# Ledger of designs, part 176: peptides against a protein of PDB entry 8BZL

Target 1, 228 residues: chain A of PDB entry 8BZL
Amino acid sequence: SYDRAITVFSPDGHLFQVEYAQEAVKKGSTAVGVRGRDIVVLGVEKKSVAKLQDERTVRKICALDDNVCMAFAGLTADARIVINRARVECQSHRLTVEDPVTVEYITRYIASLKQRYTQSNGRRPFGISALIVGFDFDGTPRLYQTDPSGTYHAWKANAIGRGAKSVREFLEKNYTDEAIETDDLTIKLVIKALLEVVQSGGKNIELAVMRRDQSLKILNPEEIEKYV
Target 2, 242 residues: chain B of PDB entry 8BZL
Amino acid sequence: SRRYDSRTTIFSPEGRLYQVEYAMEAIGHAGTCLGILANDGVLLAAERRNIHKLLDEVFFSEKIYKLNEDMACSVAGITSDANVLTNELRLIAQRYLLQYQEPIPCEQLVTALCDIKQAYTQFGGKRPFGVSLLYIGWDKHYGFQLYQSDPSGNYGGWKATCIGNNSAAAVSMLKQDYKEGEMTLKSALALAIKVLNKTMDVSKLSAEKVEIATLTRENGKTVIRVLKQKEVEQLIKKHEEE

## One batch from the design tools (peptide; made by RFdiffusion4, then SolubleMPNN)

Design b1_p19_3_s1 (from b1_p19_3, 11 letters changed)
Fold by OpenDDE base, seed 5:
Structure b1_p19_3_s1 (fold): chain B 228 residues (1-228), chain C 242 residues (1-242), chain A 19 residues (1-19)
Amino acid sequence: as target 1 above (228 residues)
Amino acid sequence: as target 2 above (242 residues)
Amino acid sequence: SEAAREAALKAAVESLYQD
């Protein structure tokens, strides 16, 4: 039955379910990623946590492994599935290869997972894009993006979600070697980029930093305000 | 186009999952469920709609279910879907206990079910569950906890929240009256009655129409107790006198 | 009551696509 053929080509060659999944991503909160010299930074538009909601259960930036973290835009429940699969793969890689994944490897894994959901009958695409950042074993900082189609690319800086266009335009103008010369400057660049689309300053920003040979650090609001 | 609200959950041109939205709409018509976290416990309060005269005077919980020794839940939505999900919760909790020889952490149980709910929004031939849940529990990691989940597989932790009929109004009242750090279980019970009295589509709140369960810790053990009708009557009476 | 229900639905729908 046609009910099983979820993602099919249109007469004009479009995969509408993939395109519509991309529209779901555009409704998501904005996320930005920037690769510095010895730092990777993720920033996310923090939706105001409901007054009675526990902030612990509202996380848009998560670790995939000790050397890799991810931000996403789109469907939170879909993202959780992808994150869980990626975490399992990271652990499996450590066990089988005896080294942590490269950022490219885990991105390719996620991209392949997404692609399969665009081609298998009885499955809809994932309604998420992701920014994946981290360090390879050689200490090289990396930033990748993947979308609902399963495509992926390496970036110096990028953004996803509802404000992505404005943030990307800002980054295209302001991402220079001088702007990322230090860790602090890189963090400031991310904050400034997010402030193009986020109202009320640092209170509505979630920021994560990963430095070489260091674990993911989520900045508290007070730390963020120091850069504003 | 009507094809996007078909049985198979697919994206609309605008990136919406209409079957999930329609499931949430159905839950909005279901009986009200409240959850309130206190310093010394957590509670669920639920509207009882099925009052049958032929029910034996055994007050069973229509909407509140014990999941294990440390957790309970309340349900808003389709009863048959609720039964399936509550059974699955019990199975997940039991399998974890058998595998790890310790009770499943509260959030982990919630997420396990939420992954199932999500799958029913992504795989063909499935429809979303027409159910939202409130979870109360205690574990050694976070102490007393309250969670809410919806048909999409999203969840969150809460100090106080509401699902079902008039949930928005209830949440507004909870936001006004909930005092962080000062909420005792006694005050939480009073707040639950206050909110239900205003949000239930009844002229007068009666004990027969309300189910309340409390989760506390006594001597290092979790105690889940469904309040007796007389206890609920006393709470209602106290509210009327105030 | 209907307005409150609509508001609740809107909030729930928004929660699907936004945090």
Scores: peptide ipSAE 0.036, ipTM 0.611, DockQ to the pose 0.855
Fold by OpenDDE base, seed 1:
Formats: sequence, C-alpha cells, structure tokens
Structure b1_p19_3_s1 (fold): chain B 228 residues (1-228), chain C 242 residues (1-242), chain A 19 residues (1-19)
Amino acid sequence: as target 1 above (228 residues)
Amino acid sequence: as target 2 above (242 residues)
Amino acid sequence: SEAAREAALKAAVESLYQD
C-alpha cells in the first residue's frame, strides 16, 4: 500500500496539493454558468481544435443525466473520471430512489468524491473545478460550483478557469432580474460574459442550454451568432 | 524536522504530531466561532466571510449546521472537511435513532466523531481533518450542552469557548465576562456580540458578517433557530449603545 | 493578532498531549 500521504498540511496550515490543483484550474479554459428563471446556461471557451481532431472528442460540456449537465476547468483526464462516477451515481439514484437526482445531491456527491481524494492515501486532488447546472424534479433551476478541495456552493451565476475573474466581475455588474427575464436574455448574458475573455467572438464559444422540462441542447455556431 | 512534517502519523523525536499541529494552525486562520451555554439555552455565533453577490440566497448559513432536532454545530477550518464531518454527524445521529428509537445523547455523538478524527491521526497515509467544531445540544441526561472538538479527536464540555481566528483573546474575554449560574440566553447573545466585535478582523461588525444560532426548549421540544439579519442588527445596535 | 494566534495554537498543542 502507498503509506505516504500526498496531500499534507504545511507548517502554516495550507494544503499545498489542493492549492496547486486550484492553480491547474486557473490555467484551464474559461467556463461560465448562469441560472435564469426557467433556464440554465453553460458557456465554455472553445480551444482551437486541430484540423484533424474530431470535435466530438473535445466536449467541455457533458450531460450527467437528463436533468443535469456539467462544465469543467482544469485537467480533462481528471474530469472524465469525475463525470463517469457522477453518471453512475445518477443512474444508481434513479434505480434505487426512483427519482432523478437533485442538482444539489449530485454536486454533493462530486464534492465528497473530490474531498476524499484530498485525504486518501496515495491519491492527489482532482485538478478540476466544475459548474453543475440543471433542474430539480420540481422544476427549480440550479447552479452549483465545486473546486479541487471538494467545497461547493449554489450560485445565481459563476465562472471558472483562466478568465473567471473578469467574467465574474461582469456577472456581478450585469446579473439582474431584468437581465434574466427571458430565456434569450439569459443566453445573451452568458455570451456577453464570455466575450469579456474569449477572442474571435462567437466562433470560439460553446453553449449548452437546458430549459424546464427539456433536454440539454448544445447550440451550433450559427445559433450562437444570432445572439451576438 | 521536515521528515516528520510530511508524514501524517509519525511522532517527532519530541513526541509531537506535526500534522495535527499544522491542522490546528489552519483552524487558527479560519473565521471565528464561539459558543455560550446559558441556563435557558445555548448559542453559536460565527463569523461569515463568504459574502458574494452571486451566491444563491438558499445558502443562508455558512458555518452553522443542524445535525438533528436536538443538536447543531459550527465549524472552523477547511470547508470541504467540515462538510464531510457534518454529514457523518448526521449519519451517526440517524443510525442511532433508527437503532434505539431515541435521539443520540449529545456527548455520544461528539465522541463518535472524535473517534473518526483520532483515526485520521493514527492510520498511515491519512491526514488529519483541518476542522474544529463547536456543538450545541439538548438531551434528557444533561440538558443544554456545549462541546468543542479538535483535529486530534480530543473534546471537552464548555460553558463558553471559541475556535478559529483570535480564539485565545475571545476565550480570555469570555472568562472575564461569563457569570456562572447567572447566564441567560439574552445575556449570552450580548456577550457573543461583544466578543465578536473585539476579535473579528473587521472595521465594523455588521449583521451580514455574523451568523447566530440559538437552541432552546419550547413545549418539551428543542428549537434550533438561526437569527435573522434584522435580529442580529438589533443585537449589534444594542451593543453600540452600551 | 499573530501573537494571540500563536498563543492559542501553543495552548491547543499543549492540551493535545495532556491526558
């Protein structure tokens, strides 16, 4: 067994491996999430995909279940592990409880998983933050954010990754009840927020929209350009 | 020295557990939490540091957690560790209730968690939890109770205590102003505001920066109530007028 | 503040090793 702890306290009370994982997140591409009245929207900075790379394999927004989707910033390989475990939990919950997970439930599951990797022998923290959005069974839209430490909170709007500071500053100024009055306005808010940090406009944005009682829709570039 | 700093379950030549000490150091940087036992109730008061405009309003309590109908706790330290421990407390309390058809006695719940904390200081490859907790509760055996636990798994009952930032100064003030046998919940609330005003690293104490919960008995039932911002504002205003 | 924290830590550490 690996008897040496990887994540230990410093003399001044810091968990360096968690802090370094947070630095890995800050190097990731920007993701933004916004909760509207009857809509949740995720936006992600699209990295230039190599011409020969299948775009299908470079998805930064993924469904966890029919009612929950996630965007992440940081290590893609780490994200894959978290996504797979979350999907299994969503399916298990549907089978055992006979209801879909609440967004809070699956967020707490992911957060607990991350926390365990900060305290488990021979394991390093996950180098990812996640924005988790969706609808509870009662139709309430939710947005949660989780970090490498396993901390999570509910948000009206938030951002993660390299441009997160600028995007958050924009959202703090522009997130109002009026700005989210309609689905279209909510989508526009996300696009405008991402444009604070994304170069080359709408071509470098991936957007996912989940409306009440509807499945996750990933917008194509042409649909995004209509909002720009 | 550094050889022992990086290993979670090794004593130094001086018999010190450095990882436990470093966990306590982390708690010393956390927001202040205090607890005060009164004759007619118990309270927790905690510093709220995460005031963000984009936070969902559903998040009304940052540091105070209801454990069951008869107990609550406050946490100082790493939030993710705190979430795991508070969830475990709830599970322990629920399992006991299901097994014995009675609520778990306060000290037994505290002890059960302390055993878990201790294990994380002794088993190889595990780091200590970077969390101290204050527990408030009521049971039929001892009535109103206040406990403190630390990363080592040590715990104690208290009349008044403090954890987190400036805890030593807070404890000194509590020792000076706490009147044994004469402490009402009203007086305890006033004392909590007085101590927080002096120990929090803020220019002005505001209701948005303070969380207060009270545990009382009404009609043979425990009532755990988080004070509204307006109630906290009134307490602060009253303190400023004295 | 730093001195108070150091004193609190020292007291907590001392209590840790007391039976």
Scores: peptide ipSAE 0.038, ipTM 0.516, DockQ to the pose 0.111
Fold by OpenDDE base, seed 2:
Structure b1_p19_3_s1 (fold): chain B 228 residues (1-228), chain C 242 residues (1-242), chain A 19 residues (1-19)
Amino acid sequence: as target 1 above (228 residues)
Amino acid sequence: as target 2 above (242 residues)
Amino acid sequence: SEAAREAALKAAVESLYQD
């Protein structure tokens, strides 16, 4: 039975399943990424964790490798599949090429995976967008975004999820060379951008920082409040 | 019949492949891409639509892709599909080079991708690629070449052609102004600007909205060059003065 | 605009079925 095509063109040339997956992303919690001079910063809106949920199980920012991390908006279960595939690819690359992946390489891998799910039998698109940040082996900081279609682009700063429009408008006005002159200013920029859409202040923000030759650091609420 | 247009690519009772037709509809809404063959080179000119302030400068080429040392392409349609196809083109070209120790002939590379496109129209559960491509290249067999391919896997060689938004109007203008046997790269560049100025839904053509690449031969080597914004500005200015 | 797109699509579609 060839009736297993899920993603097909409409008469007017639209891929409705991809567009609907983008709507699923827009319902997701907001994530923001900013590339500084020698730092990359991810900020994510914390969903109100139900009183009985273990906070350790709701991580929206994850490491893909020592030099790459990712935040996402959309379906958490879909994100787990993408994250696991990306981690395996990062390790495989280290074994076969004897170097860590570039941020562009792993982004392209994820993008290709997403695209295949828009064109494969019996598969729906992934209901996620991702911000992928890290450092290339030459020490260059990178920020990429992917969407459900499998497109990807490099950014200085970007946002995804329900508050993405407002956060992007803020970043378009406030992202300057002066605003990212120091690591602390870059972190402050991310916090200010996320506060445009987060109602409960610093308690509902998760921040992760990666500096050159350093591992991913998740800031605690007390550290975040110092920047507010 | 909705049964034939909303499922796997199958023939309608009338013998139509609706999913391929709908993929072509999607391409009709994409930014314009133009190709012109000259006696001394080939060019691609493409509309830039995605200009964002926060975009990283690495996006020098939005729609024009280098495939190997002797070929480049431009794309109209779904960007993610285009990225997959351009990567496949690069892989095919590289595998050929490794196997035969010479560059792949231009038409052979185009045909190899067209077979892949065709397969996605025929095999169950796959949708067509929502992408048309223009290819420019040089080889020792045919010299400078321009090709067009569509979602069906069909292709053809051209002296000048256009894909994407307002492509029919652009092709009509090219037919009127293209001088066979007398086309230089300089005249081709001027023609490209003229056609884009009329085809793009903009009040005024600006260099930021246009990407141009040329393919030439210098000292027995192929040179693929993307024009700088200043060079494109000069071409636009020259057109406005005429 | 819409008419031009429709004409372009029609021409492209016709080319699919021509040998």
Scores: peptide ipSAE 0.048, ipTM 0.503, DockQ to the pose 0.101

Design b1_p19_3_s1 (from b1_p19_3, 11 letters changed)
Fold by OpenDDE base, seed 4:
Structure b1_p19_3_s1 (fold): chain B 228 residues (1-228), chain C 242 residues (1-242), chain A 19 residues (1-19)
Amino acid sequence: as target 1 above (228 residues)
Amino acid sequence: as target 2 above (242 residues)
Amino acid sequence: SEAAREAALKAAVESLYQD
């Protein structure tokens, strides 16, 4: 019966479907997030958009609300479901609480959703990890990461996807208070981190920045090249 | 390995959804469908494999479905699955129209179906739909549009694309011959015939084996038209003369 | 034809993930 619990404990206590969903994430394009002092930056490995594909429909970084954006690694269709639910929750929160969500709140919501899909009968885990960045209403920059298990943690910097190990190793060495002293230095740090795994420079990087009290800005290739 | 092949909605140890991949494999054996976006319209061209001699000349589209006044789709894959999905598309479009008193935007209709397709890859007791779709449409937001969706529930917008049998070869040809910004519907039709002539597993391209629909704007209204056999014959003849 | 089919399948499978 395919109606059986898809995610069950192994005799040794493993949730194999969660672990295998994490393997799906490792097949995804690399994403990096960095929290600066007054900026949050997301960078994603951009494969060359297929010739004849509409670039408008190829978005790896998306807004969840005016103050929160997300990058993901793994199954694109799964990500869309999570994004849509998160957007609905953000709007609902604004209507019911009369304030925008905190980055932690929406991260916890997403994490809870993911966790539920690891425990519910007849559901497989989401094959995505996400980097969620934004500003709380008090102007505090935040970065969170979620995985298929529904765990979440706050980070100064992190990476997900196929190149995540190399990018994290770079960030562990190079993330200092001096390296994030300015917005420009923070952006440069993200670009340098992605260049550890991206073969051709600024053309293969999608970069988004959110500054305090500003909307999400996607940098154009020319803007990215200034930091290379 | 085999245990993961037989289960509909589980990850393999490598993080693969084999049932989705197998659905895509099945679509690779289906009749060819292509879509081309032009400046003045958009078209679908589909291989017609089921030539039932006993079907009266009712110009029914085998693979091209009108969804509403502003959208149509073509299907590659399991016919029964296609019928379910095309009916769902029509229902979604109609519900939206009733609720908002305006036609559903093209991308919203595509995403609504893609969310259903995705659900059939995530929920137990369900198998992926063995269908890929091409969507053509017009709306006030983006004008003429072409989309492709697969069994995973992923989708994308395209200037030109192909699904089904020999789709890779067709896409390669489209990449070579598609002139961005200069594509007229007339040139798109010629390109469609050129690509189908090379990619269909037929000895000779004939009008009876090809369905073509165009979507245009006339006097501020969308016009969806299935080309008559004679019109397709003329396009084929013109291609043979070049 | 088989090579083209395999290439198409590979491309389709890759499209499941974020490119």
Scores: peptide ipSAE 0.145, ipTM 0.771, DockQ to the pose 0.815; fails the geometry check

Design b1_p19_3_s2 (from b1_p19_3, 9 letters changed)
Fold by OpenDDE base, seed 2:
Structure b1_p19_3_s2 (fold): chain B 228 residues (1-228), chain C 242 residues (1-242), chain A 19 residues (1-19)
Amino acid sequence: as target 1 above (228 residues)
Amino acid sequence: as target 2 above (242 residues)
Amino acid sequence: SAEEREKALKEAIESLYQA
């Protein structure tokens, strides 16, 4: 059966399903990414985990590979599909090219996946934006963003989700070479940026840090409180 | 707007997936299912609605399904959708066992089904499954586990949770009475009866209307047991005496 | 209650979008 194209142009040239998927992203919890000198930091707004929920199963920051991690805003189940596909691609790249993916490569892969879902018959767009951070094999820290359309760009700092506007306005004012001069200052910048939209301090923040030649580290609440 | 309601799962102008929300609403009318994690086991308790005396096959459990030797699930929602998903869970678990010569980890089985559910929310010509599931299991990685999944393909691990009719009230009661770190399977069974007695729209809780399964570890093996009606009657009686 | 169902549905719906 020819499943009708779900994502079609409006008379005004808009892809309504992509725009509406972007509205789904705006309902998501805030995520922020910052590129430092030798560090990349992801922070996300922790919604209050329901009493009796296992926190282990509520992760908004995930590793794609040893050198790449991702935060997202929007539909969790959609994000899981993207994450799984990206992980398979990272492993495939290691097997075929004998090197880990560049952050740009895996971002482009994710972006291409999203774009295909905006153009494929019988598919809706992914209801997610993602912040993808990591290190290239040369040790260069990278930050990329993808949206439901499949666009991607490199950033020094950016935010997605509900509080993204306020967080971006904060980052535009406060992202300086001095503010990222050290790893600790970069972490503080992310926390301060999230605190613009997160109520009740460090308890409602999840933070992930990747330093040069190090694996992804999820900070515990006590480690986060040291920066508040 | 009716236009977004009549088509395959698409975003509304507000970024909502109405077909998924409507599937979740349909599940809210299904019979109640509870899951409770204890230190020494995990249980499922489900409302049995279809007590037809003329049913030739006494289905041991209408709502609780054994998936493999280490996992079981309960279902709230459309029975036909439930049968498809429970069969798929069994197939996934068997394929994993054949491929890796070890049982599938509990969360991996849940995730595999959740990816199928998600696909039915994203691909055209498909409707969401009108089914939520509770999963109980044991594996060597995390021990006893309880998961919940919805029509969207979202899932979470829980110490105690409820799906189906009056699930919100049940979850509120579980939040009040669940003692973290101190929950025995015996206490979990008592809590399940307490919650079902208050959340089931019945004047008196009857063992005929309740299915309970427990998952325990005995001699390094997982044991999944559906409680006999007499055992459920004893639990109800004990609750009425307290 | 209808309010509790609506609350559960709201929480469930919010969980759809709130990751």
Scores: peptide ipSAE 0.161, ipTM 0.669, DockQ to the pose 0.787
Fold by OpenDDE base, seed 3:
Formats: C-alpha cells, sequence, structure tokens
Structure b1_p19_3_s2 (fold): chain B 228 residues (1-228), chain C 242 residues (1-242), chain A 19 residues (1-19)
C-alpha cells in the first residue's frame, strides 16, 4: 500500500502521508489567529490540564522572536522541533542581516522545512499546522498559516485544528473592518470565534496579543473574562 | 533479497502514529513507576519485578537512574531502550556542564531527550523507543520538579503522576489523596506506599519489590538517595498499621 | 480492570494528538 510507504506519490498524484498528517492536525486543539489594524491575536483552546499537571509545561502559543509568535495544532513533539528550528533561524537572521525576520521570511523558512520532510526519503511529514503572527519592521501586522505540506498563505483571519471549520465560518461572517477597528474589538472577535467550539467559556481559552511595538502578552483568565 | 523495508513510523489514514501508540501499549504492561512532588523534595517509587535469586546484589536501582547531581529518572518499558536513553541523558547533562560550567536545567535535559525520542518517530529506519520516563530534579529556576515523557517525545510537568502497569488507577488515587501545597516528603512517601500497595498486583507489598529514591536539598546541595530496604520496610509497616 | 486500562490508554493516546 502506497499509504504505508515513505512520503511518495500515489498513482493518482496524492501524497498520502501529507494528507494523513493533515488528519492528525484536524485532531489537534483549535487555534485561531486574527490580524487587526495594529494588533495580532492568537487564541487557542486550552486542554483540560490534568488536575496534577503543571500548566507551565502545556503551551500552545510560543514566541519565535520578539516580533513573531506561533500557535499550532497537531503533534506537540513535532511542533517543538519546528519551533526550535525557527528560533535558531530568527537569531541567525539577526546576527547576519542585523534586522529581525519578517513574518513572511520565517513562515517561508518553516514552510521550506516542512516541505523537505515531505520530500526526504526516510522522513514522515510534520504532523502540525501553524498560525504565525507578528509585525514586520515597518509595523505591518501579519498572519500566516502553514500546513504539513509546507504550503503557506497570508490571512486576515484563520483557524486550525478540530474546530477550525466552525471558527472559519464564524470569522467569514464576522470579520469586518468594524469588527477590528480597535484592539479590544479584535480581541473580542477572537474570543467569540473560539467560543463557537470551546465549551465552558473563557477558562478554556488561552489568548496571546501582540500590539505594534510591544512584546507578546499572554492574557490571564481574568483579563479574558473582561472581553466575554 | 527480502527488502525488509525498514519502515519509518508513518501516519495512518486517520492521522495516527500507530507505532507510537503500540509503544505506549507496551509501556502499560511494564512495572509501575510513580513520582510525587513535595514542598521539601521529590520522589520516585518503582516496582522491582526482577527478583531473581541469581541476580548479583544489585547495589544500584534496577529502575531508578541517577543522571547527574541534581536529577534522577525512572523508566517504564523496554530495558534495552531505557539503557540507551539514560546513557544519552547522562551524556547530554555532562556536555552541558562542560560547555556552560553549570548544571543543565531540568526541563532542558527532559526536552533534549524528548527531541531524540521525537526524531525516532519521524526519521526512517527508526522505531519509537518503548519507554516512558519520570524525571525528578532540582534547579535554581523552578526548584523541585517532576516530569513525565512518553515515546512520542511529549513531556509534561507534574505534581504527581504514574507510568506503567495500572498507571490510570494510580493517577486516580494520586488525584484523590494529593494535597496541593501541603505535601511534605514524608507524606509523599506514605502516599507512594499507599498507591503502590493498591496498584501492584501483589497480595502483600514487600520492600524487595519496591525501589524508592528521594531528591532533597541540604546545605544548598542536591541530595539523591535511594532508600535502604529497611527504610522501605518501615514505610510499608507504617502503612499497614494505618 | 481491562476497561480501566483501555481508558487510560485512550486518554494517553488522546493526549498525543490533543496538543
Amino acid sequence: as target 1 above (228 residues)
Amino acid sequence: as target 2 above (242 residues)
Amino acid sequence: SAEEREKALKEAIESLYQA
């Protein structure tokens, strides 16, 4: 069965291991990204942390650099590898080019990494999709998505993981210039979008906000409840 | 020539990594290991299954490994895989110490091994390690720590957890009896014995079948101690009297 | 029980994919 081979083309031109990696992503917890005017917001569905688990070790939103952060859906261990590679590249770029990466640049790097794992004999694809947000040096907010294939696109808003369809349908209806007119409205849009798929309200949501010329801020539950 | 297609761990049509799941299943049949974080220390307790009379006096714990001066681990799963991973942990810790002239932070050591585990799930000609680990440690950043890692290369920090046989029942008991913020190492030891007595498929818990290690801080140094059989006997006796 | 083991395994497996 070609589906049991290394990532190879099927007779009909499918890369089954890539498609199956996309199915792994669909089982992942939901993540949403929204680009506002002067803000980018990532929201993720919090897993019910086991009662005795340290929440510190369960992070779905991570900084890649001071100007870039990422949320992911799919295999956590695979994500860690991608995150580490991306962080090294961000630092390398600062050292060699003397400027921070653009959000597009680091997205393209991650996409190229993923693509190589679809083409290399004796490697499976990464079982992750990512939402990458941040600011370019000119202060332009950016949102990109990558998938297991190594494709990437720029978005105004998008979602990944198990609830992604419902969240995208919500965003398609509710993403307007008025809905992102302010930072607070943009945050509210993300929360409302996540509430379409997250049970038990704001306690099960993690939000990260990056404003223009500001560092990544993870909102605490009390801050999230103010927007609900 | 039968091309034994050295099959990489691949995704199923449903997006599952069956080789990782099967490794986790194999670990479910391994001897029980538990870890408990206390305010004044952290412990590992492990089931000792190989009580062979012909085993030379195992001066060293069968299932508990010292990694460096600040960390130890216990293993559930394939012993040969465990030996490889524990050796790698020691090498990583030593390389870090040589490079930075300070002990490796606990989570960094766990992460470094988890990246290796992950690689064995992604690269061709490799199978997942049939091993879950519990890690105990101390560092200046987070103090006493307990981690669990699985064959996928996932890990998490825990206040108390269990791997191996009857791990679910053990975790359920730990959730009931673990008192957050009030756990002393003494209480953690008693809880460990209580949980092992109920989760080990033995009529009577004996000190010969249990290995316990504690990690404490004394005079600004980490102390890793494997409990003597007599100390374990006393803990068991105390539990039987309660 | 076998059911408890299956539940534990299922929870562990779900933990793999539910990042």
Scores: peptide ipSAE 0.251, ipTM 0.793, DockQ to the pose 0.778; fails the geometry check
Fold by OpenDDE base, seed 1:
Structure b1_p19_3_s2 (fold): chain B 228 residues (1-228), chain C 242 residues (1-242), chain A 19 residues (1-19)
Amino acid sequence: as target 1 above (228 residues)
Amino acid sequence: as target 2 above (242 residues)
Amino acid sequence: SAEEREKALKEAIESLYQA
């Protein structure tokens, strides 16, 4: 029955449910990703964790594997589904190929998953965009962005969510080879970019850093304040 | 607006899931449920609305469900939906125990149900569950835990929270009176009574209208206990004397 | 109050989209 088709083309060729899912993403908290020389950095706007909420359960940055992490904007429950599927794929790849996924590979997997939900009768698109960062096995830092449509692209720097426009405008002006010359400068760039849209400084920022051959590190508020 | 209101799994032009929002609104009219995490235990307190004289006085919990030996939940919303979800929680927990020969971690059980809830917001021909849940539990990984989940499949861990009627007022009171790191189960019980007394639309709080369950650890075992009416009466009386 | 209920609903709805 055509009546179960959630995502259909309009007469003018638009996929309205995909566009509306992108509007859901724009309501999400801001996330930023920057690729440095030997570092990848994710920053997210910490919405005020409600007093009495466990901060452990409010994470917008998650590891997909040892070499890959993801930040998202949009529907948390939708993100959880994507994250779980991506984690399973990362582990499956290690078992079957005996190597970690490339950042491109896992991004393509996530993108394909999202795309299938735009074509599947009786399924709505995922209401999430994601910034996926990590290192390939050769030590190359990567940043990818994916949206509800299942499109993905590689970036030097990008942002998603509510403040994404302002953050992107900042990054377009300030992302230079000099600005990413060191790990610390790259971290500072991310913080400065988030401060364009985040009120009250470092207390409202979550920052994750992945360096070459190192695990994901979530910076504590005191560590973030050192860069402000 | 109306075109998006009737379809269960579509985004509005503004990126909203109206059916999920309406399910959350429906839960706002349900009886109040509180959860409070203490250092030495965790509790659920729920408003009992179905006091019918013809109900056999069998002390059954109307709103608090034991899930396994280490977890319980309370429900706010559509009773039929709640029954389906609580049964599914029990099945998930049992399947995990059989598969892994250990109890399911609390957060994993919550997540598994939340993935089901999420699916009912994404797959066509399904409506969201009109139910929010509070979960209390203990596991070896995180000790005592309190979770809340909503119709969207979102969940979070809490020190204290409330769902159902007057939940905002209850949460505000909890934020004021909850002392992090100093909360004993005894103080949590007193706080639960205090909050319920203010948030329930009753002239006087009575033990017949309140269900309370505690989860504690005794001799390396989890103990889930529904308080007897007399115990709840004593808590209410103590609150009235303070 | 109706106002508190509306506030609770708004907060809940905001939490839905605030990821």
Scores: peptide ipSAE 0.214, ipTM 0.767, DockQ to the pose 0.805

Design b1_p19_3_s2 (from b1_p19_3, 9 letters changed)
Fold by OpenDDE base, seed 5:
Structure b1_p19_3_s2 (fold): chain B 228 residues (1-228), chain C 242 residues (1-242), chain A 19 residues (1-19)
Amino acid sequence: as target 1 above (228 residues)
Amino acid sequence: as target 2 above (242 residues)
Amino acid sequence: SAEEREKALKEAIESLYQA
């Protein structure tokens, strides 16, 4: 069966392993990204950490560089490989070009990495989608999404994972220039969007905020509760 | 290049990696391994299944391996796969020490092996390792640590956890009895015996069927000690008297 | 029990895909 081969075309032109990797992403925890005026916000569905698990080792939002962060949905181990490769590229770019990567550049790098894993006969696709947010060196906030196929697009707002459809439908209705007029309103928009799919309120949300010329800030539960 | 790469772990139509799931199932049949983090140390306790009378009683731990001066691990799953992974852990730790002139941080060693495990789930011609590991260690960054890793290359830090046979029941008991912030190594040892006594498919817990290692700090050095059979017997006896 | 093993396996499997 063509579905048992390492990423080949079906007779009807489908790449089943890529489509099946997209199904793995849909099982992942929900992540949302929103671009504000001078802020980018990532929100993720916080899983109930097992009572005896170290919370330090459970991170769904990670920095790629000082100006770029990423949330993902799908296979955690696959994501770690992509994150590590992206971090190395960010550092390499700083050393060779003497400037930080643009958010588009690092997204394109990740997308190209994913695409190569869809075309190699010795590899399966990555079972991850990613939301990549940050600031370009000119201070422009950016949001990109990439999928297992290696496609990528720029967004104002987007969501990935299990609740992505409902979150996107909410964002399509509620993303306005007024809704992102301030940093606080932008954060509130992300929280409201996640609450469409996350049960038990703000305790099950992880939020990360990056402002212009500032490092990634992960909000604590008390900070999140102020916006709910 | 002879592409014998026909056996890559692939996604099912539902986005599942069945070869990874089957590797996890194989681990569920392996002997129980426990890890417990205490304030003054960390321990591994493992079920010994291969009691051969003809094994030269050189008390090598069947399931607990020293990795370096600051780390040990226990294994649940395919013994041959475990041997490969434990050797790789030792090599990674040694290479790091040679390169940086300091011991590898515990989480970095775990992550390095987990990236290898992940690669065996993504690259052609390879199958997942049929092994889960518990890691105990100390480093200057986080102090005493306990980690668990699976065939997928996922890992996490834990205060207490279990892998192998009856792991769910063991984890449930650990969740009930583990006192955060109040766990001494002595109380952790007692808890390990209590959990093993209930989760091992044996009529009576005996010291010959249990391996225990402790990791402590003495005079600014890490000490990894496998408990002697007599020490394990005393722990079992104490549990039977309570 | 067989049920506890199945539950443990299910939780482990769910942990694979739940990122």
Scores: peptide ipSAE 0.193, ipTM 0.737, DockQ to the pose 0.806; fails the geometry check

